# Peptides against a protein of PDB entry 3LCN: the designs that were tried, part 68

Target 1, 96 residues: chain A of PDB entry 3LCN
Amino acid sequence: QYTENLKVIVAEKLAGIPNFNEDIKYVAEYIVLLIVNGGTVESVVDELASLFDSVSRDTLANVVQTAFFALEALQQGESAENIVSKIRMMNAQSLG

## One batch from the design tools (peptide; made by RFdiffusion4, then SolubleMPNN)

Design b2_p30_1_s2 (from b2_p30_1, 15 letters changed)
Fold by OpenDDE base, seed 4:
Structure b2_p30_1_s2 (fold): chain B 96 residues (1-96), chain A 30 residues (1-30)
Amino acid sequence: as target 1 above (96 residues)
Amino acid sequence: MYKPMSEEERERLLKEMEEKEKEFLKKLLE
């Protein structure tokens, strides 16, 4: 239901990671697939850590946590556009 | 189907995050 919106949201979050060496679209899609198939924060982080050694576990955890919170926000009626804008602002702050 | 976070899990995660990140997530859920 929220799959496509969540992909966009997660991709925006990944775009804010400095020196990210993986394909953003691919990683975002994989994260969403794991979530919609019943993964927990812990299990999704574990899976990602096993696949992407170049990304720290803490970084992955931050992305996954954001994804779950974003999904809950979507369920509560928040628009994908608003969520993306908030993440984009946070990304800009982290780079500043 | 996805498994929603429990209230307990949500609170635990928020407590463990940096304050600035916590504030962001709170705003996200507004």
Scores: peptide ipSAE 0.150, ipTM 0.719, DockQ to the pose 0.277; fails the geometry check
Fold by OpenDDE base, seed 3:
Structure b2_p30_1_s2 (fold): chain B 96 residues (1-96), chain A 30 residues (1-30)
Amino acid sequence: as target 1 above (96 residues)
Amino acid sequence: MYKPMSEEERERLLKEMEEKEKEFLKKLLE
C-alpha cells in the first residue's frame, strides 16, 4: 500500500539530520514497520530511543511525527514525490 | 493495522511545533 513510499519519505527526513550515525535505510524501514504494526507516535519514539540512544529523543520525535503526517497525506491522495520534495525543501532550509 | 493519528493528537502536535513546521505540515495535509 503506502509502505514503500513511506520508507522513501522517512529516509528523506532522516537524511536532513546532521551528524546522524545510524543507517538511514535501516532506521526508515524500522520506523515504517513499527507504524504499520499499530504503533503510536509515542510508542514508536520510545522504541527508537531505546535502540538508538545516540540520537536525541526530540530528533526522533520530529521524524516520527513527520512520518505519521506523511502517511495521512498519502492516504488523502498526495503523491510520494510531492511529499519528498517538500521534506527536501525543509531540510535545505534548516541547513541554511 | 495502522492506527491513524487522532484529531486531538494532531492538534496537540501542531501546537507544539514552530510556525514554519506548522505551515509545512498544513501543506502536506492539503
Scores: peptide ipSAE 0.149, ipTM 0.707, DockQ to the pose 0.252
Fold by OpenDDE base, seed 1:
Parts: structure tokens; sequence; C-alpha cells
Structure b2_p30_1_s2 (fold): chain B 96 residues (1-96), chain A 30 residues (1-30)
């Protein structure tokens, strides 16, 4: 039920990765697909690392971890808009 | 359906993450 919101959230997280050369929408959709089909943090990271070798495992892990925590936040009543805003702020801080 | 994180996994992830990221995640869960 949070699939579409999670896609937006993950896309925002991916948008903050420097030198990211993959399609953000595609990667975000794939991450969410893996999560909603029962993937764990470890299994999702393993899958992503095998498919997107241009992105470091640590970077992928950070994205996936954020996705799972965002999903928990959504379940606790946090709005997708608020989560996206927080991620955007973090992205900006990491660049500064 | 997704598999929710266990409490042990959640705590492990938080412990291993950088402090800045930890604070961010705490804010997400407020």
Amino acid sequence: as target 1 above (96 residues)
Amino acid sequence: MYKPMSEEERERLLKEMEEKEKEFLKKLLE
C-alpha cells in the first residue's frame, strides 16, 4: 500500500548520490519491487550490487537501509512529502 | 508482502551507520 510513496522516497535518496549514472526511476522501482516481495536489507543489497556495479556496495546499502526505515516511518503515520523533504535536506547537507 | 525489520536488525543497522545518518533516521521515525 506504500509502494508508490516508497518509489518517490527512494528516488529522492538516489538523486543525492554523486556520479550516479543509472536511471533513478528504474533503480527506485526495482528496489521497491525487491522490498515488497520479501527482500531483506542484505538480499536487496546483494541483488543491486550484482546488477549495478557502477555503484559501490556501501552506497547501495545506505539507500536500501533508508528505504526500510522510510517504510517504517510511513507505517507510523509520517507523510511521504515530509520524508522526501527530510531526504532532500540531507542530500543538500552532504554536498555542502 | 515486505518483510519487516527485526528489532535486532534495526539496532544493528543503526549502530553501524555514521552518526549523521543515525540522526537523520531518528528524525524520520519521530
Scores: peptide ipSAE 0.161, ipTM 0.728, DockQ to the pose 0.278; fails the geometry check
Fold by OpenDDE base, seed 2:
Structure b2_p30_1_s2 (fold): chain B 96 residues (1-96), chain A 30 residues (1-30)
Amino acid sequence: as target 1 above (96 residues)
Amino acid sequence: MYKPMSEEERERLLKEMEEKEKEFLKKLLE
């Protein structure tokens, strides 16, 4: 139900990671796939860490945690556009 | 279908995150 919106949201979060060496779209799609398939924060992070060793576990954890919180926001009626905007603001602050 | 976070897990994650990130996530859920 929220698959496509969540992909966009996760991609925005990934876009804020400095020196990210993986394909953003690919990683975002995979994260959403794992979440939709019933993964937990821990299990999704474990899977991603095993596949993408160029990204730190802490960074992956931050992305996955954000994805789950974003999903909660979506189900509570928050628009994908608003969530993306908020993530973009956080990205800008983190890079400053 | 996704498995939603428990309240316990949610609070644990928030406590472990930096204050800046906590504030961001709070805004997401407003």
Scores: peptide ipSAE 0.155, ipTM 0.724, DockQ to the pose 0.257

Design b2_p30_1_s3 (from b2_p30_1, 15 letters changed)
Fold by OpenDDE base, seed 2:
Structure b2_p30_1_s3 (fold): chain B 96 residues (1-96), chain A 30 residues (1-30)
Amino acid sequence: as target 1 above (96 residues)
Amino acid sequence: MYKPMSEEEREELLERMEKELKEWLEKLLE
């Protein structure tokens, strides 16, 4: 279903964070788990901020917000490949 | 004239989306 695709999408978003010290796959999996279990942007950010101090709250909020938007896009019929491509382009712009 | 979405408007949209997504996920997991 969408769970596995969302993990890939969130991982791509996390890959764009400079000097990210955590395991991308692990964090992506945990974010998706929290969302699937009824988390909100605020509650998920709070949880992540308490566990990972190497990433700013604003950065975490951006990641979680992207996850929710991506899930909606998947629901509306957008392919995971297209979503990943869009995120990758945004990541490149952020580094430039 | 084009006006970009404000942060407030984005948050309101996200709030609505989150609610819809939760309901959708609940049905999916049944």
Scores: peptide ipSAE 0.025, ipTM 0.497, DockQ to the pose 0.053
Fold by OpenDDE base, seed 1:
Structure b2_p30_1_s3 (fold): chain B 96 residues (1-96), chain A 30 residues (1-30)
Amino acid sequence: as target 1 above (96 residues)
Amino acid sequence: MYKPMSEEEREELLERMEKELKEWLEKLLE
């Protein structure tokens, strides 16, 4: 299902955040849950920011936006594997 | 000359995408 793939994708995005000290799988699942239940970028970011102070609001916004874009990509037929690969490359570029 | 998408245009696009995704998700969860 798209939701399961999205969890994997969001987890990959979270893995690229420096000094992230939360459970990646837990946060990824929570983000997907919020989106599935009708959350917007703004509302999901607000929720995450209230729970996790170790990550900036801008970083959270980037993660959530990526989740929405990834979901759209999945809907358009792109494989989860390709999306994960793209995110991994982006993560590597941000470190370089 | 190519002009990158403005922040306003980006937000508008995002809003449209979110709307479409919500509708899609609602159908998926039915």
Scores: peptide ipSAE 0.026, ipTM 0.492, DockQ to the pose 0.035; fails the geometry check
Fold by OpenDDE base, seed 4:
Structure b2_p30_1_s3 (fold): chain B 96 residues (1-96), chain A 30 residues (1-30)
Amino acid sequence: as target 1 above (96 residues)
Amino acid sequence: MYKPMSEEEREELLERMEKELKEWLEKLLE
């Protein structure tokens, strides 16, 4: 349950990155995979940076951090819908 | 009005979250 919800959440976060030229679903799935296999923010960012050099490390760190925050929120009882809506709002603010 | 956490607060929270996540994952993998 957490993994599937997290994929949706991470995908929403990735959708807010301007000029993102990668498959969002694929990247989201990979991020979640790394996290559920014991990755840390640093290790996941390192892995992503090695694969996607077109995206800044800071941007990747922000995405990964959001994923960890989202996972904690889910564990605390927050709905995936609420988390997605919050991220969507943040995306709109950053682009506006 | 909501005020975002400082970078220091975020880092502290992140550290705790990562620790909790690790414990959760360990339990999941049992």
Scores: peptide ipSAE 0.025, ipTM 0.499, DockQ to the pose 0.052
Fold by OpenDDE base, seed 5:
Order: sequence, then structure tokens, then C-alpha cells
Structure b2_p30_1_s3 (fold): chain B 96 residues (1-96), chain A 30 residues (1-30)
Amino acid sequence: as target 1 above (96 residues)
Amino acid sequence: MYKPMSEEEREELLERMEKELKEWLEKLLE
């Protein structure tokens, strides 16, 4: 349940990145996979940076950090819907 | 009184959170 919700959440975060040229679903799935297999923000960012050059390292770090915070929120009982809603609002504010 | 976190404090908090999440995920996969 958490992994599937996290994929949705990460995908929403990625959707807010301007000029993102990669498949959102694929990248979100890969991020969650790396986290599930013991990845840290640093190691996941390193992996993503080695594979994708269309996004800055800082932006990747922000995405990965959001994933970890989202997972913590889920563990604390926050609904995936609320987390997605918050990210969507933040995306809208950033692009507005 | 609220005091904003420094970058160092933020990183330390993140490291602790990552550790806890990692352990949780490992247990989930058992």
C-alpha cells in the first residue's frame, strides 16, 4: 500500500518539474524501487543524476526528499489523497 | 519561541528520518 501510494505521490511531484523530458511513471517507479531497496537521498540522487541529464541535481534532491517525507507522513496516518493535493497545490503555485 | 532550522539541522533531521524509513522498509520486505 505504501509503495503504490508513494509512486503516485512521487509522480505528482515530478509532474511539477518544467521541461521534464522523461517518463514520469517510470522515474517515479524507479525512485520508489531504490528507496525500498535501502536507498538514501544521496544514493538515489546519484543514481538518477547518472541516468538523466534533463534535470538538475538540486531538483532531483528535492524530489527524492519529498518522497521520504511523504512516506513518513503516510506512516503517521496521513492519507495519500491529502499529500497529493498538497503537492498539486504547490506545483500550481510554482508554475503560476 | 519558534526558531527556523539551519541547513545543518535540516540535514541531520533528514538523515534520522532516512534511517528510520530504511529500517521500516526492510521490515516490510521480510
Scores: peptide ipSAE 0.026, ipTM 0.489, DockQ to the pose 0.035

Design b2_p30_1_s4 (from b2_p30_1, 12 letters changed)
Fold by OpenDDE base, seed 3:
Structure b2_p30_1_s4 (fold): chain B 96 residues (1-96), chain A 30 residues (1-30)
Amino acid sequence: as target 1 above (96 residues)
Amino acid sequence: MYTPMSEEERKKLLAEMEKEEKEFLEELLE
Protein backbone atom coordinates (compact mmCIF):
# COMPACT_ATOMS: atom_id res chain seq x y z
CA GLN B 1 0.00 0.00 0.00
CA TYR B 2 2.78 2.44 0.91
CA THR B 3 5.49 0.70 -1.13
CA GLU B 4 6.38 3.60 -3.40
CA ASN B 5 6.28 6.16 -0.59
CA LEU B 6 8.53 3.98 1.54
CA LYS B 7 11.06 3.65 -1.30
CA VAL B 8 11.36 7.44 -1.43
CA ILE B 9 11.68 7.68 2.34
CA VAL B 10 14.37 4.99 2.56
CA ALA B 11 16.28 6.58 -0.32
CA GLU B 12 16.36 9.88 1.57
CA LYS B 13 17.69 8.11 4.66
CA LEU B 14 20.41 6.38 2.62
CA ALA B 15 21.39 9.72 1.07
CA GLY B 16 22.52 10.88 4.49
CA ILE B 17 25.13 8.14 4.91
CA PRO B 18 28.68 9.44 4.38
CA ASN B 19 30.88 7.56 1.90
CA PHE B 20 27.99 5.35 0.81
CA ASN B 21 29.18 3.69 -2.40
CA GLU B 22 26.19 1.51 -3.28
CA ASP B 23 23.32 2.40 -5.58
CA ILE B 24 20.78 4.20 -3.38
CA LYS B 25 17.76 3.39 -5.52
CA TYR B 26 18.66 -0.29 -5.69
CA VAL B 27 19.28 -0.62 -1.96
CA ALA B 28 16.09 1.27 -1.11
CA GLU B 29 14.02 -0.97 -3.37
CA TYR B 30 15.56 -4.07 -1.87
CA ILE B 31 14.89 -2.93 1.70
CA VAL B 32 11.25 -2.20 0.89
CA LEU B 33 10.91 -5.54 -0.89
CA LEU B 34 12.10 -7.37 2.21
CA ILE B 35 9.79 -5.37 4.48
CA VAL B 36 6.63 -5.87 2.40
CA ASN B 37 7.39 -9.58 2.22
CA GLY B 38 7.20 -9.92 5.98
CA GLY B 39 10.73 -9.21 7.10
CA THR B 40 11.50 -8.04 10.62
CA VAL B 41 14.05 -5.43 11.62
CA GLU B 42 16.48 -8.19 12.55
CA SER B 43 16.00 -10.34 9.44
CA VAL B 44 16.24 -7.39 7.07
CA VAL B 45 19.43 -6.14 8.72
CA ASP B 46 20.93 -9.64 8.52
CA GLU B 47 20.16 -9.88 4.82
CA LEU B 48 21.60 -6.45 4.06
CA ALA B 49 24.74 -7.07 6.09
CA SER B 50 25.43 -10.22 4.09
CA LEU B 51 25.12 -8.37 0.78
CA PHE B 52 26.65 -4.99 1.56
CA ASP B 53 29.69 -5.56 3.73
CA SER B 54 31.04 -2.09 2.95
CA VAL B 55 28.34 -0.63 5.19
CA SER B 56 28.47 -1.17 8.95
CA ARG B 57 25.76 -3.23 10.62
CA ASP B 58 24.90 -0.31 12.89
CA THR B 59 24.35 1.97 9.90
CA LEU B 60 22.15 -0.61 8.21
CA ALA B 61 20.19 -1.10 11.42
CA ASN B 62 19.57 2.63 11.67
CA VAL B 63 18.20 2.72 8.11
CA VAL B 64 15.94 -0.30 8.61
CA GLN B 65 14.64 0.97 11.95
CA THR B 66 13.81 4.30 10.36
CA ALA B 67 11.95 2.49 7.58
CA PHE B 68 9.74 0.59 10.01
CA PHE B 69 8.97 3.71 12.04
CA ALA B 70 8.21 5.61 8.84
CA LEU B 71 5.85 2.88 7.69
CA GLU B 72 3.94 3.11 10.95
CA ALA B 73 3.79 6.89 10.57
CA LEU B 74 2.36 6.49 7.07
CA GLN B 75 -0.29 4.14 8.41
CA GLN B 76 -1.19 6.75 11.02
CA GLY B 77 -1.86 9.24 8.24
CA GLU B 78 1.35 11.23 8.02
CA SER B 79 2.33 12.23 4.50
CA ALA B 80 5.43 10.87 2.79
CA GLU B 81 6.48 14.43 2.01
CA ASN B 82 6.54 15.38 5.68
CA ILE B 83 8.52 12.29 6.62
CA VAL B 84 11.06 12.94 3.86
CA SER B 85 11.43 16.54 5.03
CA LYS B 86 12.09 15.44 8.60
CA ILE B 87 14.69 12.92 7.47
CA ARG B 88 16.36 15.54 5.29
CA MET B 89 16.61 17.88 8.26
CA MET B 90 18.10 15.10 10.37
CA ASN B 91 20.63 14.36 7.63
CA ALA B 92 21.65 18.01 7.52
CA GLN B 93 22.10 18.15 11.29
CA SER B 94 24.43 15.15 11.19
CA LEU B 95 26.70 17.01 8.76
CA GLY B 96 26.93 20.13 10.95
CA MET A 1 2.86 -8.68 3.78
CA TYR A 2 4.16 -6.10 6.24
CA THR A 3 4.98 -7.35 9.73
CA PRO A 4 4.58 -4.50 12.21
CA MET A 5 6.93 -4.05 15.13
CA SER A 6 5.64 -5.25 18.45
CA GLU A 7 5.27 -2.72 21.23
CA GLU A 8 8.03 -4.46 23.13
CA GLU A 9 10.39 -4.32 20.17
CA ARG A 10 9.67 -0.64 19.60
CA LYS A 11 10.35 0.22 23.23
CA LYS A 12 13.57 -1.77 23.21
CA LEU A 13 14.82 -0.14 20.02
CA LEU A 14 14.07 3.35 21.32
CA ALA A 15 15.78 2.64 24.63
CA GLU A 16 18.98 1.66 22.83
CA MET A 17 19.14 4.77 20.64
CA GLU A 18 21.02 7.97 21.19
CA LYS A 19 18.91 10.85 22.43
CA GLU A 20 18.83 12.74 19.13
CA GLU A 21 17.73 9.74 17.06
CA LYS A 22 15.21 8.68 19.68
CA GLU A 23 13.59 12.10 19.74
CA PHE A 24 13.47 12.14 15.95
CA LEU A 25 11.69 8.79 15.70
CA GLU A 26 9.30 9.64 18.52
CA GLU A 27 8.32 12.79 16.67
CA LEU A 28 7.55 10.71 13.57
CA LEU A 29 4.90 8.84 15.51
CA GLU A 30 3.25 11.84 17.20
Scores: peptide ipSAE 0.338, ipTM 0.860, DockQ to the pose 0.236
Fold by OpenDDE base, seed 1:
Structure b2_p30_1_s4 (fold): chain B 96 residues (1-96), chain A 30 residues (1-30)
Amino acid sequence: as target 1 above (96 residues)
Amino acid sequence: MYTPMSEEERKKLLAEMEKEEKEFLEELLE
């Protein structure tokens, strides 16, 4: 499985959120936990929204969607390093 | 076990995204 790789990827995505006041590592771990336990995009977003009410649902949805797409990319053979790099570039563009 | 997105779900999500985000995610799966 790609559990550890996905944690790193999700953490990078979370790092691009302005004014994010939750623990990035913890949130990333929880997202991955929900995904590897069979959650769907919608169910994972619902769970996160209930636990982290300081983060908008739209923001959470964006992160979770990215996680699922990243997981599929990993399964297709793309490296975690490349995915992280792409997310980092996206983060830089959005905050620039 | 991980539950993959259906094709229908993927298309729906992409259709609702901002242009830049959509292009980014499509690039991930390229």
Scores: peptide ipSAE 0.344, ipTM 0.863, DockQ to the pose 0.235
Fold by OpenDDE base, seed 4:
Structure b2_p30_1_s4 (fold): chain B 96 residues (1-96), chain A 30 residues (1-30)
Amino acid sequence: as target 1 above (96 residues)
Amino acid sequence: MYTPMSEEERKKLLAEMEKEEKEFLEELLE
């Protein structure tokens, strides 16, 4: 399964969020937990929004969507390393 | 097990995204 890889990927995505007040590893772990337990984009966003009110729903949605797309990419054979690299580049662009 | 996005859902999500994010996510699936 891609659980550990997805945690790393989601953590990288969260690392790009400015003024993020939650523990990145904790949130990433929880997102992956919800996903591997059958959550949909909508249900995962709803759950996260209820738990982490310091983060906007739109921001959470963006993270969750990225996670699902990343998971699809993993399923298609892309390496976690490449996905992380792409996200890191995107993060850098948003900060620049 | 995870619930994969349907093709329809994927298309809908992409359609609602900003251009930069859309292009990024599409690149992930190349």
Scores: peptide ipSAE 0.346, ipTM 0.863, DockQ to the pose 0.236
Fold by OpenDDE base, seed 5:
Structure b2_p30_1_s4 (fold): chain B 96 residues (1-96), chain A 30 residues (1-30)
Amino acid sequence: as target 1 above (96 residues)
Amino acid sequence: MYTPMSEEERKKLLAEMEKEEKEFLEELLE
């Protein structure tokens, strides 16, 4: 499965969030856990919002949405490396 | 197993996003 790849992808997405106070690896692992256990975008966002009130719902939604789109990309044959690279590019653009 | 997004849900999410993020996510699926 894509569990470990998705953890890396989500962690890269979280790394682009300014003033993020939570542990990136921990949050990424938790997001992936919820997704692989059948969570939807809405239910995962709701769970995260209840646990991490220091992060806005919109920010959480953006991360979770990216994770689901990344999963679809992985299933379509795109490599985790390429997805991570694209996220890094997006993160860099947001800083500029 | 994960629950994949429906086509309708995917379209709705993309429609609500800012242009830059939308284009980024669409590029992931190309």
Scores: peptide ipSAE 0.347, ipTM 0.863, DockQ to the pose 0.236

Design b2_p30_2_s1 (from b2_p30_2, 15 letters changed)
Fold by OpenDDE base, seed 5:
Structure b2_p30_2_s1 (fold): chain B 96 residues (1-96), chain A 30 residues (1-30)
Amino acid sequence: as target 1 above (96 residues)
Amino acid sequence: DEEKLKEELEKKEEEKKKLEEKLKKVKESL
């Protein structure tokens, strides 16, 4: 249902991580895949942490939590565009 | 300089391939 939009949203969130050395598109796809197959915040973070040692657990948790919030927002009728815009603003704010 | 760039690109491609393979395996297991 919301998989494609969620991939875009998660990718935008990942793009805000400094020194992120993994392929954003593939990681976003992987996160969404885990979520739609019954993953929880904790289980998805655990999986990502086991695969990627270049990012802290806190950073991963932030990404995954954002993904779940985004999914809820999508289900509540918020547009993907609005969600992406919010994430972009947050990314810019964190770097500024 | 050029050789260094080539080496860096090679490493990046290897990392991308590794991640792609992981994705493939996960998709197969789910």
Scores: peptide ipSAE 0.171, ipTM 0.673, DockQ to the pose 0.297
Fold by OpenDDE base, seed 2:
Structure b2_p30_2_s1 (fold): chain B 96 residues (1-96), chain A 30 residues (1-30)
Amino acid sequence: as target 1 above (96 residues)
Amino acid sequence: DEEKLKEELEKKEEEKKKLEEKLKKVKESL
């Protein structure tokens, strides 16, 4: 029920990673797919780390953790737009 | 450089294909 919104949110988070050359849409879809099918932060990070050596494990963990928090926020009634806005702000701050 | 651009696009396409295959496998296993 929150799958599509979560994809958008995760994509926004991925867009904030410097020098990330992977297809953001597909990576976001993959992350969400793993999460909604019972993945944990650790298991999803492990999977992503095995696929992408250009991104640090800590960065991947941050993305996945954000996804889980976003999912919880969605379940609690927060709008996807609001969550995306927060992430966008965080992305901007990380570049400063 | 046209050749360099072509190589970069090819690389990206290959990476995309790899991920698509992963997605497909996972979806098929569900």
Scores: peptide ipSAE 0.186, ipTM 0.697, DockQ to the pose 0.303
Fold by OpenDDE base, seed 1:
Structure b2_p30_2_s1 (fold): chain B 96 residues (1-96), chain A 30 residues (1-30)
Amino acid sequence: as target 1 above (96 residues)
Amino acid sequence: DEEKLKEELEKKEEEKKKLEEKLKKVKESL
């Protein structure tokens, strides 16, 4: 139901990670699939950490936590566009 | 520079393939 929107949101979050050399589309899709399949923040982070040695666990945790918050926001009626805009602003601020 | 680029591309290809296989497995399980 919210999977496609969540993929876009997670991709936007991943795009804000400096020196991230992984395929953003595939990573976002994988995160969403893990979440909708019953994953928790910790279990999803553990899986991602095992795949990506170049990214810190804290960075991964931040991405996954954002995904869960975004899913809750979508369920509460917030538009995907608004959520993406917020993340984009956060990305810009962190790199400024 | 060319050799470094080649090595980086090979690494990215390997990582992408690994992730694609994981995605495939998850999709098949859902």
Scores: peptide ipSAE 0.192, ipTM 0.706, DockQ to the pose 0.230
Fold by OpenDDE base, seed 3:
Structure b2_p30_2_s1 (fold): chain B 96 residues (1-96), chain A 30 residues (1-30)
Amino acid sequence: as target 1 above (96 residues)
Amino acid sequence: DEEKLKEELEKKEEEKKKLEEKLKKVKESL
């Protein structure tokens, strides 16, 4: 039930990756789909790594882990807007 | 510039198609 919000959150996280050349919307949708249908951090990372060899495994792992934490936060009552804001700040700090 | 833009758009379209196919496969399996 949090899938749409999670897609937005994951997209924000992906937007912070330097030189990311993949379609953010579709990657985010794919990640969320895998997660809500029983994927684990490891299995989702493995899948993404097989598709996007130009992105490091560590970077992918960071994205996926963030998604899982975000899902938990949503379930605990945190708003999607707040989560997105936090990620945006992190993105800015990483590039600063 | 124009050719570079066209190439980037083409790449994006190809990636979209690839991911769309993956999404379809997963949905069919559920």
Scores: peptide ipSAE 0.194, ipTM 0.711, DockQ to the pose 0.218

Design b2_p30_2_s2 (from b2_p30_2, 20 letters changed)
Fold by OpenDDE base, seed 5:
Structure b2_p30_2_s2 (fold): chain B 96 residues (1-96), chain A 30 residues (1-30)
Amino acid sequence: as target 1 above (96 residues)
Amino acid sequence: MEEEERRRRELEEKRRRELEKRLEEVRKSL
């Protein structure tokens, strides 16, 4: 039930990656679909690494871990809006 | 330089196609 919200959250996280010249919406969808189909942090990172070799594994791991944390937060009752806001703030800090 | 840019675009298109393929595969598994 949190799939669509999670896509938005993951997209916001991906938007913070410098020089990431990919369709963020499609990548976010792919990540979320992998997670809801039982993917682990490691397995999802492996999938992404096979597609995006120009992005560091650590960066990919950070995105995926954020997705899992976001899913937990949603399940605990936190709003998607609040989660997105936090990620946006983190993105801004990383670029500063 | 033009050839390099062409190759870069080709690689990007290849990755895009691969992503779309994998998306479709996962969607079918649902």
Scores: peptide ipSAE 0.585, ipTM 0.876, DockQ to the pose 0.243
Fold by OpenDDE base, seed 1:
Structure b2_p30_2_s2 (fold): chain B 96 residues (1-96), chain A 30 residues (1-30)
Amino acid sequence: as target 1 above (96 residues)
Amino acid sequence: MEEEERRRRELEEKRRRELEKRLEEVRKSL
């Protein structure tokens, strides 16, 4: 039930990665589907690392962990809009 | 420069195709 919101959240997180020239929506969908299919942080990172070798494992782990935290937050009643806003703010802080 | 850009585009296309393939595979598995 949180799948679509989670895609939006993950997409926002991916948008903060510098020099990431992939279709963010497709990558976000892939991450979410892997999680829904029972993926762990480690297994999802491994999958992403095999596709995006130019992105550090730490960066990928940060994205995936954010997805899991976001899912938990959604389940606890936090709004998707609020989560997106937090991520956007963090992205801005990393760049500035 | 043109050759380097071509190689970059080819790599990006290859990655995109691989992502699309894996995405479709996961979709079918759900």
Scores: peptide ipSAE 0.586, ipTM 0.876, DockQ to the pose 0.323
Fold by OpenDDE base, seed 2:
Structure b2_p30_2_s2 (fold): chain B 96 residues (1-96), chain A 30 residues (1-30)
Amino acid sequence: as target 1 above (96 residues)
Amino acid sequence: MEEEERRRRELEEKRRRELEKRLEEVRKSL
């Protein structure tokens, strides 16, 4: 259950990246699978950086860190809906 | 302009294929 919710959350975070013309669902799945397989923030960022050189490492790190925080929040009982809402607000603030 | 668009599409396709390949590899490891 956490993995599917995490995919949705990561997808929402990726949707906030300007000019990111990749399949967000596939990227989100990839990130979540890397995390589930024991990836760290650093290792996942390295993997993503090797694929998406047009995105800054800081942006990638922000996405990955958000995923880890979201996973912790889910484990603590926060709803995926609430987490997604927070990310949407953050995305809106960054564009503004 | 057509060559640039073609190159962009080719790069996007290559990146997509690479992502799909890596995704499949990770899926197999689970």
Scores: peptide ipSAE 0.584, ipTM 0.876, DockQ to the pose 0.323
Fold by OpenDDE base, seed 4:
Structure b2_p30_2_s2 (fold): chain B 96 residues (1-96), chain A 30 residues (1-30)
Amino acid sequence: as target 1 above (96 residues)
Amino acid sequence: MEEEERRRRELEEKRRRELEKRLEEVRKSL
């Protein structure tokens, strides 16, 4: 129900990872599909860690946790645009 | 430097192919 908005949100979060040379849209889709299939934070992180060994497990966990929090926020009535804006601001702060 | 760049590209392409494979598998399971 919120899958398309969640993909956009996760993509924005992934865009904040330095030196991440993957197709962000495909990775975001993969994360969301894993969540929809009943994945937990731990199981999704395990899947991502097996693919992206150059990214720290903590960074991956941060992305996945953000996805779960975003899903909850969407369900509580927060707009995708607002969530994306917050993530974008956080990404900018991490690079400063 | 060129050899290192080539090796990096090959690794990235391998990961991309693996991601695409897994993505397709998950899609089929839904």
Scores: peptide ipSAE 0.586, ipTM 0.877, DockQ to the pose 0.239

Design b2_p30_2_s3 (from b2_p30_2, 20 letters changed)
Fold by OpenDDE base, seed 2:
Structure b2_p30_2_s3 (fold): chain B 96 residues (1-96), chain A 30 residues (1-30)
Amino acid sequence: as target 1 above (96 residues)
Amino acid sequence: SAAEEEARRRRKEEERKELEKKLEEVRKSL
């Protein structure tokens, strides 16, 4: 139901990671599909950590937690555009 | 260099293939 919007949101979050050289689209899709398939924050982070050793576990956890929060926000009626905007602002602030 | 660019391209392609494989595995389970 919210899968496609969540992919966009997660992609925006990944785009904020400095020096992230992985394919954002595919990673975002993978994260969302893991979540949709019943993954938890911990299990998804574990999976990602096993694949991407160049990214800290804390960074991965932040991405995944954001995805779960975004999913909840979508379920509560918040627009994807608004969520993306918030994430973009947070990305900009984290670089400061 | 061209060789470095090609190597980078190959690495990206290999990553994509691995992710696509994992994605397909998940899709099959859904």
Scores: peptide ipSAE 0.285, ipTM 0.763, DockQ to the pose 0.143; fails the geometry check
Fold by OpenDDE base, seed 5:
Structure b2_p30_2_s3 (fold): chain B 96 residues (1-96), chain A 30 residues (1-30)
Amino acid sequence: as target 1 above (96 residues)
Amino acid sequence: SAAEEEARRRRKEEERKELEKKLEEVRKSL
């Protein structure tokens, strides 16, 4: 139900990672896939860490936690647009 | 140039294929 919006949100979060050398779209899709199949923050981070050794576990955990928070926000009625805007602002702050 | 564009396209395609391969390996185990 929220998969497409969540993919967009996760992609925005990934776009804020410096020196990220993986395809954002595919990684976002995979994160959402893991979540909708019953993944937890820990299990999803473990899966991603096994695939992408160029990204720290802390960074991955931050992305995955954001995804779960975003999913909850969507379920509570917040628009994807608002969530994306917040993430974009956070991305800018982290780089500033 | 056309050659540079083709080279870029090939690099992107190779990267995509590599990622898809990685993802597929994990998907098969789920």
Scores: peptide ipSAE 0.242, ipTM 0.728, DockQ to the pose 0.037
Fold by OpenDDE base, seed 1:
Structure b2_p30_2_s3 (fold): chain B 96 residues (1-96), chain A 30 residues (1-30)
Amino acid sequence: as target 1 above (96 residues)
Amino acid sequence: SAAEEEARRRRKEEERKELEKKLEEVRKSL
């Protein structure tokens, strides 16, 4: 349903993290799978934090929360393209 | 140094393998 779109969205969010040298596609997929499997923001963040010590817990929390908000937006009828565009703009602003 | 870079590469590879393993475990459970 929304899983493939959510993967794209999360990947876009991860792409905005500086010095993040992990496989974005794999990490995005993992986040989405954890969410689809009933994960919460806290549980997903805990899992990611155990794997990636190079990224702050706050950054991970921001990514995961964005994923949940994106899922809600998709369910409310917002297009994946629109959500991706918003995230891309946010990424650009943070790097400016 | 070359030794430090190799060590870093190995650690990164191990992390990737662990992630891939976890991904596969989740995929199988869905």
Scores: peptide ipSAE 0.292, ipTM 0.763, DockQ to the pose 0.326
Fold by OpenDDE base, seed 4:
Structure b2_p30_2_s3 (fold): chain B 96 residues (1-96), chain A 30 residues (1-30)
Amino acid sequence: as target 1 above (96 residues)
Amino acid sequence: SAAEEEARRRRKEEERKELEKKLEEVRKSL
């Protein structure tokens, strides 16, 4: 359904994290799989926190929450391109 | 130092391997 688009969106969000040296595609895929398998924001954050001790829980929570909001937006008819563009803008603003 | 850099690289590699393992486990369960 929206799985592939969500992977792209999550990858874009991860790309905005400073000093994040993990494989973005693999992490994005993992997050999406956890979500589609019934994960909650809390459970997904807990899982990610156990893997990435160099990233704060707040940062992880921001990524996961973005993923859930993006999924809802996709279901409501918003295009993946628009969502990616928004995230890209936010990433640029955060680094500026 | 070179030794510290190598240790850091090893830790990152272990983290990546753990992620890949968990990813595979999730794929199998779906």
Scores: peptide ipSAE 0.296, ipTM 0.763, DockQ to the pose 0.239

